# Peptides against a protein of PDB entry 4GMN: the designs that were tried, part 48

Target 1, 375 residues: chain A of PDB entry 4GMN
Amino acid sequence: RYANITLLALVTLASIGTDFQETLVKGNQGSRESPISAADEEWNGFDDADGDAMDVDQKSSSGEDQEEDYEEIDVKEDDEDDDDDSITSEMQADMERVVGADGTDDGDLEDLPTLRELIQTAVPQLIRLSNLPIDSDESLTIQSHALSALNNISWTISCLEFANGENANIHNAWYPTAKKIWRKTILPILEADSADLKLATQVTSLAWAVARVLHGETPTDGNPHRKFISLYHSSKQQAGGNSNSIEEPEDPFQGLGVKCIGVVGSLAHDPAPIEVNREVGVFLVTLLRQSNNVPPAEIVEALNQLFDIYGDEELACDKEVFWKDGFLKHLEEFLPKMRTLTKGIDKRTQPELRTRADEALLNLGRFVQYKKKHA

## One batch from the design tools (peptide; aimed at target 1 C159 F253 E352 R356)

Design b2_p19_7_s4 (made by RFdiffusion4, then SolubleMPNN; from b2_p19_7, 12 letters changed)
Fold by OpenDDE base, seed 1:
Structure b2_p19_7_s4 (fold): chain B 375 residues (1-375), chain A 19 residues (1-19)
Amino acid sequence: as target 1 above (375 residues)
Amino acid sequence: VETMDDASAERRRREALAE
């Protein structure tokens, strides 16, 4: 009886998380002149704004360098691993405290009471329910539904723009919660090394949604990028051996391979450690080199991730990884293969895949030209 | 309830922006 009520509540939260996307997206329209979807954004390279370099005459005012000794406030994350099973009220209070401690006034979501309640009240309970000991088919079902609810909430929030301080109130409320989902839900499931591909797909989908907000600020503990790369390879080995085709999802972009690429791409964004960025970049470039054996949707995703990671020349990863590891050569050598791949997709049977491949091909051409100009 | 992903989230975003 209680299980059925819990399951109904979880299904309801998963539905609310989905339906709330429309409200948030429509609410966010008022702040941007034309939100081009990041997918439909033609990579218009950084417009060389001919900002006339106003020769700001460096008047060498020898202002004494007061080395303001920024005392690194060693924020002792008191990892009070209070393993105490009372996770419900304390996780809510901790989420309220983390949101409140970062100087985000509890008022920042006053205009978004439903979102506040989802983040502050529902998500902590979902994290708890996703961490239940799996001792029965019932507990496994509860975990799966909790993960589905977290996934839908996280994806909905990840559709908001947070660049340039947009939706900062939502970002500030979500950011600590997203880290908590990562640390308390995603990492433990990834570390359990379960042979359950369904669970792996659920956690990977959630991880992508979370990593689309956290980017390179996603906790690097335990090298999760390597776990997702390993999962990618393992998923390919299993699909090749059992004639039980995991029914290729009707949507090519819903595959576990695409999700793994999306996660690791997101994890590799600045300010990710350069070694994490390198390992992911090498993985993505290696997919392009092996493109004859890679699904077209995974190639599209891998290209988009490469553009997002290496689009900014001011980032440390551009010099230390992109140029140093010779990625431009691999992208240039892949361009004729991408043209062939894209032309091979039937517009009638796979219109979305063809459109996204045509866009990725266009962006690849522009990206290669940009990088050649800035070499 | 359908589980969201990138493809479904982006479709719904485009639909919501078109209304």
Scores: peptide ipSAE 0.367, ipTM 0.901, DockQ to the pose 0.806
OpenDDE base, seeds 2, 3, 4, 5: peptide ipSAE 0.363, 0.366, 0.366, 0.363; ipTM 0.899, 0.901, 0.901, 0.900; seed 2 fails the geometry check

Design b2_p19_8 (made by RFdiffusion4)
Pose (drawn by RFdiffusion4):
Structure b2_p19_8 (pose): chain A 285 residues (1-30, 108-237, 251-375), chain P 19 residues (1-19)
Amino acid sequence: RYANITLLALVTLASIGTDFQETLVKGNQGDLEDLPTLRELIQTAVPQLIRLSNLPIDSDESLTIQSHALSALNNISWTISCLEFANGENANIHNAWYPTAKKIWRKTILPILEADSADLKLATQVTSLAWAVARVLHGETPTDGNPHRKFISLYHSSKQDPFQGLGVKCIGVVGSLAHDPAPIEVNREVGVFLVTLLRQSNNVPPAEIVEALNQLFDIYGDEELACDKEVFWKDGFLKHLEEFLPKMRTLTKGIDKRTQPELRTRADEALLNLGRFVQYKKKHA
Amino acid sequence: AAEEEMEYRRADAERAMEA
């Protein structure tokens, strides 16, 4: 039963996690009662995956169970985070998911992040999941072991398809949990790291530049948020952004539209947004 | 612009699921 009974169930639950994404797209061309697949995924499939993700690991075989369990959590969390939850959008699904997303973070992402050593493959798996969960949590994400510091250290140390880089994952997840209403110091650190990435953009992969710019625009674009005054202005983030604008233009033109298109068009949007961003705040004390 | 962002988020998710 081993090869069939356990591994097959996980790989299938993960595929179900992947393919539910197509239901969302096709459903549009036409209390989660209307979405039983999603309902079952959250209420039933996910609690067992959190359990499996936790347990040792005493042996290599259970090393694979953990990995597969993390794959399923990843696929589900990702697909769910592909929904618009800003404003009042998709509120029914948000309430069904948010507490569970908190659990996944506390019971799965955090204990694994506690024991630093040793894997890159696994370190990549947890960051991908944590990025998915934090996309929904948005600074409501728990600040316990000061996880942003660990993901920040993971970025620099793992320095030794452009958008699949682990570094892009580190930028995204740390950037996502630093939105309001996060601890203002947690925001300061994450914001400093994201801006430092630009000041020292001399060697940062272009995709990581685009993600850093999107994360910053996503965080400091609201003057009512304490962190816009408490960090963005208090630390003068504006100067580095104005200084980076020329540097950003050349790197964008450094990208072969023909090889490969997506990064290029995505970077064009970032410089465009970067310019518009430098204006809006320039207009605000 | 929001639509474009959603496209990118979905593309990133696709990559993550492929991994």

Design b2_p19_8_s1 (made by RFdiffusion4, then SolubleMPNN; from b2_p19_8, 12 letters changed)
Fold by OpenDDE base, seed 5:
Structure b2_p19_8_s1 (fold): chain B 375 residues (1-375), chain A 19 residues (1-19)
Amino acid sequence: as target 1 above (375 residues)
Amino acid sequence: SKEEEQKYIRFLGKLAQEE
């Protein structure tokens, strides 16, 4: 009975965190009606005039357009108005305030009572529940739900802008709690060396969400980046042996490999120790060199992480790692491979993966050109 | 140049806002 009530409360907290994330994502999409000034500055294309037009013979095979009459299956959307009142009007009001708040830097969430209670009251209990001794299937279930709730809350908060002192009150309230999640939940689970791939996926997702806010200020004790790199390699070895249907997540970006890359990339940001940055940078560049055997989504994530880590030339990692270890050469050598990889993704079957790969290819070209000018 | 640097940081910052 108490366990079922605890599980229901954990499922409810996980739902709240998801609904909060979706509304923040929708709210951020709504605020993106800030005109993207398409400064389509026509970057005047390189007039590479001289490319010999090899006449590839247009064999006009007239394939007959069979208009297959797709019968409109009138899927009656039974509008079950499941008024899933799960988003309390108070949460929605807190979300509207978060999107609008020129926050005071005091770390007091006076104007955000639901978010305050979530961070100050719920998260400490979730941390406690995630650290219960595992002695039963019930304790495993409680841990899984506690990790799910922590994941959803942490992801939601990681979708907030903290650049330029935006949401500083939320950042200041979250920062010590995020470090507590890392030290009390993530590290102990990573140290337990569990062969449970589900648990490893849950903790890695949570670690990514936490590291997206803490970046290089994530506690480096016990070299967690090496544990996630090891987990990445271990996951590839297991997938190669047992084609047991761990249902590859329908979303290629939800894979454990992508999550491991996202964590270690985030951990490598300034002010991370240069050695941590180097080990991560070498790992990411090595994935690009081995790209023929790496899923496209992991390549996209590895590129984005490399851009974020090495985009600022004023950072110590630019001189001490990027230039010193010759990363530009590896990125330049990868450009033609990325073009081939991106073109190989079917826009019809994998539209999101194709879009993100097209963007990553564009950014790779720009990044290589930028770094060549600053060499 | 510092302007290209600030454009690139702003570009990365916009990409981080687009994800």
Scores: peptide ipSAE 0.027, ipTM 0.499, DockQ to the pose 0.064
OpenDDE base, seeds 1, 2, 3, 4: peptide ipSAE 0.022, 0.023, 0.026, 0.019; ipTM 0.487, 0.483, 0.505, 0.479

Design b2_p19_8_s2 (made by RFdiffusion4, then SolubleMPNN; from b2_p19_8, 14 letters changed)
Fold by OpenDDE base, seed 5:
Structure b2_p19_8_s2 (fold): chain B 375 residues (1-375), chain A 19 residues (1-19)
Amino acid sequence: as target 1 above (375 residues)
Amino acid sequence: SRKRRQEYIRFLGELAQKE
């Protein structure tokens, strides 16, 4: 009885976190700012005013319009008016305030009551439930649902803009809670060294969401970047055996490998220790060198992380890691491989992967040119 | 239902106060 009520509460919290994320994405689409999916910041470079636009002559190949006669599959609208009033008017009002208001610096969420209750009331309980001793299948199910709810809440918050003091009240309220999730939920599960790939994937997804806000201020206790790098390598050794699951075409960006790259990339940002930055940077550059054996989505994520980590020349990691370890040469040598990789992705079967690979290729060209100019 | 969601958030808050 108690377990079923707890499970239903956890499913409800996970749903609330998803509904907030969907509302945020819809709100951002309305404001003409593209939803900052973790990949969609086009690295514009620094606007040096004198950049000659190289005319890429896209020869328009006139593909003939074959009118394929789409048979109207008469999908019977079963009018089950399940008024799944999924988004509460309070959640909508909180999300509209988050998207539209200058944040206060005090970390007070008086004007955001639903978000306040999620951070202050729900998250501490989810942390507790994720740390229960696993002694039964019920305890494992409770942990999985607690991790899912923490993931959805953390991802939703990680999609908010915090640059220039935007949403500072939310950032200030979330920051200590994010550190608690890291220390109390993520680290203990990573230290338990479980062979459960599902649990590892859930924890890695949560770790990425948390690290997207904390960046280099993520606690370095126990060298978590090395644990995620080890998890990346271990996941590749296990995937070689199970080629026979016709798993539906999983979103290539939802793979454990991509999530591991996203976590360690986020952990390597300033003010991360230079040695942490170096170990991550060497890992990412090594993926590019081994690109023939790396999934395209992991290459795209590794490139984006390298741009974000080393885009600012004023950071200590630019001098002490990027230039000192000769990363520019590896990026230059990778350009022709990236062009081949990107061209090998079918636009019809993998349109998102192709779009993100085309963007990452463009950004790689710009980044290499930028770094050559500032050498 | 919307009412259940508010009841569950409140219930989680009450659990937080009892431990």
Scores: peptide ipSAE 0.021, ipTM 0.536, DockQ to the pose 0.027
OpenDDE base, seeds 1, 2, 3, 4: peptide ipSAE 0.020, 0.013, 0.020, 0.019; ipTM 0.495, 0.479, 0.532, 0.515; seed 4 fails the geometry check

Design b2_p19_8_s3 (made by RFdiffusion4, then SolubleMPNN; from b2_p19_8, 15 letters changed)
Fold by OpenDDE base, seed 3:
Order: C-alpha cells, then sequence, then structure tokens
Structure b2_p19_8_s3 (fold): chain B 375 residues (1-375), chain A 19 residues (1-19)
C-alpha cells in the first residue's frame, strides 16, 4: 500500500516535471515568435561573390505528371482533449511567470509556489529515496522512479535561460539543490560502479541536466569527469560483447554515449580547473579522430561541446588547452570527415540527426575560420 | 535543438559585433 502510493507520487512528480518542461519549452517558443528582428537576417551576408557557375547541363528528363488522385482522407482529428488535468492552475501560473518574468535577483520563490515546493520539499525527498539501501526489487523501483523525477525536474530547470541574470531567483534557489543532487545522488551511484546500464543511463541523464546549470562550478570531488569518461568507454565495450543490444533508444540523442559527452562537456566549462578542461578536451578531440567507430549523434554532441567550451578566446582554457594542445589542427582535419558523415545520414529515416549534423558541420566550418583569424 | 541554435546564433552574433 505505502509503496504503491509512493510510486504513484513519484510517477506524478515525473509527469509534472515532463509537462512543466514541455509547457516551458512551448511558452518560451511562443514568446519568441515575436518577429526575429532584421539583425538576424543580415548575417546571411557571406558575400562569397566569386563562385564560378559551373554550367551543369542537367538534361530535362520529362517526368510524366502522374496525377495520383490523393483521396483527401478526412482524418477527423477527434480532438479528444484528454485534458490531463495533471497541471494544476498553480503550476500553470508558475510556468507563465517563469516564461514571462525577468526574475528579481533575490533567490525568493514567493511568486513561484509550485516551483518552490518542488525545489524545497520534493527534491530533498527524491534525493533521500534515490539513496535508499538497495535490498529489494521494491527499493530498486523506488530508486529508478526517484531518479526519473529528479531528471525531469532538473532538465526542466536546465531549459531556463540564466544568461545575463535572467531567472536569477530560480538559479539562486536551484544552485544549492543542484549541488546537493550532485553530491548526494550522482556521486554515490557513480562510486558504486554498478554494471547496471539502466541505472547508469538514468544517473548520467540526471548528471547532464544538473551540469547544464552548474557547468564548471560542478563539484570536482572524486574527478567526476574521469568517471563519466570511464563509463563512456565501458558502455562501448558492453554493447560490443552481448548480441542482446539493449535496443538503441529510438532517439539517437538519448543514448548513454551522448549523455556522457554532454556531462563531461558541461563539466569542462569555465571556471573548471585547466586539468579537467584538458582531459575533457582531449577526450572530445579523440572521439573526432576515431570518428569511424563513433555514432553520428555522439560526434554532433562532441562538436557542440567543443564549440561551447572553446568559443571564448578570453578564457584561460583557450590559451592553455585549445592552442597549446593544437586542437585547431584536429578540427580542421575533421572537416572533410564531418562532410562525409553528414552526407551519409539519410534525411528520410533520420531527419533530426541529419539536421543537427548539417548544423554542426556549418558550425565547425565557421569555428575553424574564426579560430584561424584569432590565431 | 532551437536553444543551441539560438545560443550559437547569439555566439556568432557576439562574434560579429566584436568584429
Amino acid sequence: as target 1 above (375 residues)
Amino acid sequence: SRKRRQEYVRFLGRLAQQE
């Protein structure tokens, strides 16, 4: 009885975290449907003037217009408004405030009562439940659901803008809690060195969500970047040995490898120790060098992390790692490989992966050109 | 996806304003 109520509460908290994430993402998309000001259109002006028009005489093969009479199947969208009343009016009001409010600098969540209760009341209980002794299938189930709820809450918060002092109240309230999740939930599970790939995937997803807010301020105790790099390598060894391939998640960006890259990339941002930055940077560049055996989604994530880490030339990691360890050469040598990799992704079967690879390729070209100008 | 595009457009926009 108590277990079922606890499980229902954990499932509900996990659902709330998902619905809150979706609504914040939709609301932040809707508020940004304010016309992209003409300034974002002007940077299409790479006047590459001198591209010789190779007259490729493509012969007009007269394809016969077969008017296939597409019978307009009037799929009545029965809008069964499954009003999944899971979102309370208070949660909806909190979501609207988080999307609309320039948060005051005071870490006061008085105006965000549901988010306050999630951070101050629910998350501490979820941390406790994720740390229960594993002595039964019931305790494993509770841990899994607690990790799922923590993941959804942490991902939701990580989707907020905190740049330029935006949502400072939420950031200030979340920051100590995020450090507590890291120290009390993530580190103990990583130190247990479990061969459970499901648990490893859950904790790594949570770690990525937390590290997307904490960045280089993530606690360095016990060298967590090395643990996630080790987990990356271990996960590749296990997938190669058992013909029971755990069904690769339908979304290639939900794989454990992508999550490991996302965590370690986030951990390497300023003000991370230069040694941590170097070890992560070398890991990411090594993935690009070994790209023949690396999933395309992991390459896309590794590139994006490298751009985010080494984009700012004023940071100590630019001089002490990027230039000193010769990363520009490796990125330049990877450009032709990335073009081949991106072209090899079928747009029909993997449209998202192709789109993200095309973006990462474009960005790699721009990043290499930028770094060559600032050399 | 959109957030990283916007962060990268903002990054490129900040670079273009420094240039």
Scores: peptide ipSAE 0.017, ipTM 0.510, DockQ to the pose 0.042
OpenDDE base, seeds 1, 2, 4, 5: peptide ipSAE 0.011, 0.017, 0.011, 0.012; ipTM 0.459, 0.538, 0.449, 0.451; seeds 1, 2 fail the geometry check

Design b2_p19_8_s4 (made by RFdiffusion4, then SolubleMPNN; from b2_p19_8, 14 letters changed)
Fold by OpenDDE base, seed 5:
Structure b2_p19_8_s4 (fold): chain B 375 residues (1-375), chain A 19 residues (1-19)
Amino acid sequence: as target 1 above (375 residues)
Amino acid sequence: DRERRQEYLRFLGKLAQQE
């Protein structure tokens, strides 16, 4: 009875976190800015005013007009106005305030009561529930639902802009809580070295969401980047041995490999220790060198992480890692492979993967040219 | 669903007051 109430409660929190995320995505779509999938920022380089736009002559090959008569499958729009009254008027008002607010710096969430209750009341309980001794299938189910709720809340908050002091109140409220999630939930689960791939995927997704806000300020205790790199390699060994296709998630970007790359990339940002940055940078560059055996989505994520980590030449990691370890040569040698990889993705069957691969290829070209100019 | 969410937020608020 208590467990069923706790489960219903955790499912409700996970649903609230999802509804917040959906409302943020819809709010960002209402603002003419595309939903910040962390992948959609074209790396424009630093605005050096004198960049001659190389006209890439797209020779329009005139493919012949095959009029394939697409039979109009009359999909009856059953207008089930499912008034999914799921979003409370209070949650919607909080999201409208988050999307519209000139961030007050005071760390006070008085104007965001639902978000305040999520951070201050719900998250501490979810951390407690995720740390219960696993002694039954019921305790494992409670942990999984607590991790799902923490994941949804953490992802939602990681989709907020914190640049230029925007949402500083939310950032300041979340930052100590994010560190608690990391130290109290993520690290203990990673240290338990469970063979449970579902649990590993859940904790890695949560770790990515948390690390997208904390970046290089993520606690380095126990070298968590090495644990995620180890998890990446272990997941590849398990997938190669069992012909039971773990059904690759329909979305190639939801794979455990992509999540591991996203975590370690985020952990390697300034002010991360140079040795952590180096180990991650070498891991990412090694994926590019081994690209023939790496899923395209993992290559796209590894490239984006490399651009974000090494984009700024003023950072210590640029001199001490990028230039010192000769990363530019590896990126330049990867350009023709990336062109082949991207062209091999069918636009019809995998449109999102193709779009993100085309963007990552463009950004790789720009990044290599930028780094050559600043050598 | 909306009533369950409000009842749940109230339940969480009561749990936080018991710690």
Scores: peptide ipSAE 0.015, ipTM 0.520, DockQ to the pose 0.027
OpenDDE base, seeds 1, 2, 3, 4: peptide ipSAE 0.012, 0.015, 0.016, 0.013; ipTM 0.504, 0.523, 0.527, 0.498; seeds 1, 2, 3 fail the geometry check

## One batch from the design tools (peptide; aimed at target 1 N28 L112 W155)

Design b2_p20_1 (made by RFdiffusion4)
Pose (drawn by RFdiffusion4):
Structure b2_p20_1 (pose): chain A 285 residues (1-30, 108-237, 251-375), chain P 20 residues (1-20)
Amino acid sequence: RYANITLLALVTLASIGTDFQETLVKGNQGDLEDLPTLRELIQTAVPQLIRLSNLPIDSDESLTIQSHALSALNNISWTISCLEFANGENANIHNAWYPTAKKIWRKTILPILEADSADLKLATQVTSLAWAVARVLHGETPTDGNPHRKFISLYHSSKQDPFQGLGVKCIGVVGSLAHDPAPIEVNREVGVFLVTLLRQSNNVPPAEIVEALNQLFDIYGDEELACDKEVFWKDGFLKHLEEFLPKMRTLTKGIDKRTQPELRTRADEALLNLGRFVQYKKKHA
Amino acid sequence: HEKITLHSRFEEYEEEFTHF
């Protein structure tokens, strides 16, 4: 039963995680009662995956169970985070998911992040899941082991298809958990790291530049948030952004539109937003 | 009964997706 009974169930649950994404797209061209697949994924499939993700690991075989269990959690968390939850959008699905997303973080991402050593493949898997969960949690994400510090150190140390880089994952997840209403110091650290990435953009892969700019725009674009005054202005983030604008223009034009298009068009939007961003705040003390 | 709203950056999210 081994090859069939356990691994097959996980790979299939993960595929179900992937393909539910198509239901969302096709559904649009036309208490999760209307979405039983999603209902069952969250209430039934996910609790067992958290359990499997936790357990040793005493042996290599269970090393594969953990990996597959993490793959399914990742696919589901990703697909769910592809929904718009800003404002009151998709509120029914948000309430069904949010507590579970907190559990996945506390019971899965966090214990694994506690033992630093040793894998790159696994370190990559947890960051991908943590990025998916934090996209929904948005600074409501738990601040316990000061996880942003660990993901920050993971970025620099793992320095040794542009958007699949682990570094992009480290930027995204740390950037997502630093939105309001996060601890103002957690925000200061993450914001400093994201800005430092620009000051020292001399060697940062272009995709990681685009993600850093999107994360910053996503965080400090509201003057009512304490961190806009407490960090963005208190630490003068504005100067580095104004200084980076010329540097950003040349790197964007350094990208072959023909080889490959997506990064180029995506970077064009970031410079565009970067310019508009430098204006809006320039207008605010 | 309403439609489900996809995220504004949905396509970008597909670009970032990584399966294991």

Design b2_p20_1_s1 (made by RFdiffusion4, then SolubleMPNN; from b2_p20_1, 15 letters changed)
Fold by OpenDDE base, seed 2:
Structure b2_p20_1_s1 (fold): chain B 375 residues (1-375), chain A 20 residues (1-20)
Amino acid sequence: as target 1 above (375 residues)
Amino acid sequence: KTPIKLDKDFEYLKLRYVSF
């Protein structure tokens, strides 16, 4: 009984995460009267907009861990049909408010009650459920559903723009919670070193969503980038052995390999430790060198991550890693291979993969030319 | 009303949700 209620609540929370995404899509579509054709933005590098580096004063508030006595969620069995429309309406109102909120720099989600409850009430419980002792198929199912709910919530929040102080209130509310997900959910599962590739795929998807917000500020304790690189290689070794193994997802971009690349790429952004950046950068460049045995989607993701990590020449990683380790040469040598790879993708059977590969090829040419001018 | 800027990759990110 309790497990079924818990599973239903987890499905509902995961659905709320998807509906929140649909609401974000609708909100963004309503603002798009003009299709900005993404094709005509000439990637000219990162223009040096004077980003006043917000000195996040590390006030080490030693908050005493108050053991919050988690009261029993009295899940009211209210009528199933009316609740979905109500939640969707409140989420729409919250998204309209996020669009509406002038930059009151107070990290208070006063104007975003649904998002506040999702972050402050739901996510802590999902973290707890993801940490249950796995002693049964039921506990494994609860963990899987909790990870799925955390994934959907974290991905939705990671789809918000946070650059240049955009959505700062949401960022400030999410950031400590994202770190909590990382430390309490992601790291323990990664350290358990489970041979369960389904669990590994779930935690890697969640890790990517979290790392897309935290970037180089993602906790580096235990060298999680090496765990994801190891997982990448292990997944490739297992796929080669048993023809009955993991159904490769129909979508090439949902593969565990792509997810691993996305996580480690996100982890390598400034202000990541230069050695973390180097290990990730070398991994990504090595994929390009070995591209004959690498799925096209993983090559596309690896290129995008390399552009995002090394696009800014003012960052320490540009001088200390990109130039020192000779990455430009590897990218330039890969350019003709990328042209061949991209042309080999059928536009009819894999239209998205072809589009993303055409974009990555264009960006690779621009990036190489940019870096050659700034050499 | 500052539109919620969605990430440029939002359509690509959409695919990473778990459908139940």
Scores: peptide ipSAE 0.241, ipTM 0.845, DockQ to the pose 0.600
OpenDDE base, seeds 1, 3, 4, 5: peptide ipSAE 0.234, 0.239, 0.243, 0.233; ipTM 0.841, 0.841, 0.846, 0.843; seed 4 fails the geometry check

Design b2_p20_1_s2 (made by RFdiffusion4, then SolubleMPNN; from b2_p20_1, 15 letters changed)
Fold by OpenDDE base, seed 2:
Structure b2_p20_1_s2 (fold): chain B 375 residues (1-375), chain A 20 residues (1-20)
Amino acid sequence: as target 1 above (375 residues)
Amino acid sequence: KQPIKLAKDFEYLLLRRVSF
């Protein structure tokens, strides 16, 4: 009984995270009555916008770890199928309020009650459920559903722009919770060293969503980048051996390899430790060098991550890793291989993979030219 | 309040959600 209610609640929370994502998309599309051709912003390099570095004063608030006594959520069995429409309407109203509210009142999720409840109430419970002792198939199912709900919420929030102080109120509310997900859910599962590739795929998907917001501020404790690199290699070894390979997802970009690359790429952004950046950068460049045995989608992701990590010449990783480790030479040597790889993708059977490979090829040419000009 | 700005690749990010 309790497990079925818990599973239903987890499915509902995962659906809420999905519907919130659709509401974010619809809200952005509703503002798109102006044709912002998002397609035609040529990557012109980073123009030297003299963006005043907001000195984020690291007020080390030593927040005392209040052991929040988790009150037993009395899950009311309200059998009303009407709750799903109500939540979607509230989420829509939250998005409409954020789009419409010209109010100067900084920083509070007061105008985003649904998002506030997702972050403050739902996510802590999902973290708890993801950490249950695995003693049964039922506890494993609960963990899987909790990870799926956390995945959907985290991916939804990672769809927001946070660069240049955009959505700072949401960022500030999510950031501590994202760190809690990382420390309490992701790290323990990665440390358990489970041979379960399904669980590994779920936690890696969640880790990517979280790391897309935290970037180089993702906790480096226990060197999680090495665990994801190891998982990448382990996933390749298993796919080669047993014909009971986990069916490669129909979408080339949903593969565990792509997810591992996405996580480690995100972890390597500034202000990540230069050693973390170097290990990730070397991993990514090594994939390009070994590209004959690497799926095209993983090559596309590895290139995008390399552009995002090393696009800014003012960052310490540009001098200390990119130039020092000779990455430009490897990218330039890869450019002919990328042209061949991209041309080998059938536009009819794999249109998205081809489009993303054409974009990554274009960006690789531009990036190599940019770096040669700034050498 | 500025409209919620979405990430450039939000449609790609949407594919990472789990459907039940």
Scores: peptide ipSAE 0.489, ipTM 0.925, DockQ to the pose 0.628
OpenDDE base, seeds 1, 3, 4, 5: peptide ipSAE 0.478, 0.483, 0.485, 0.481; ipTM 0.922, 0.923, 0.923, 0.922

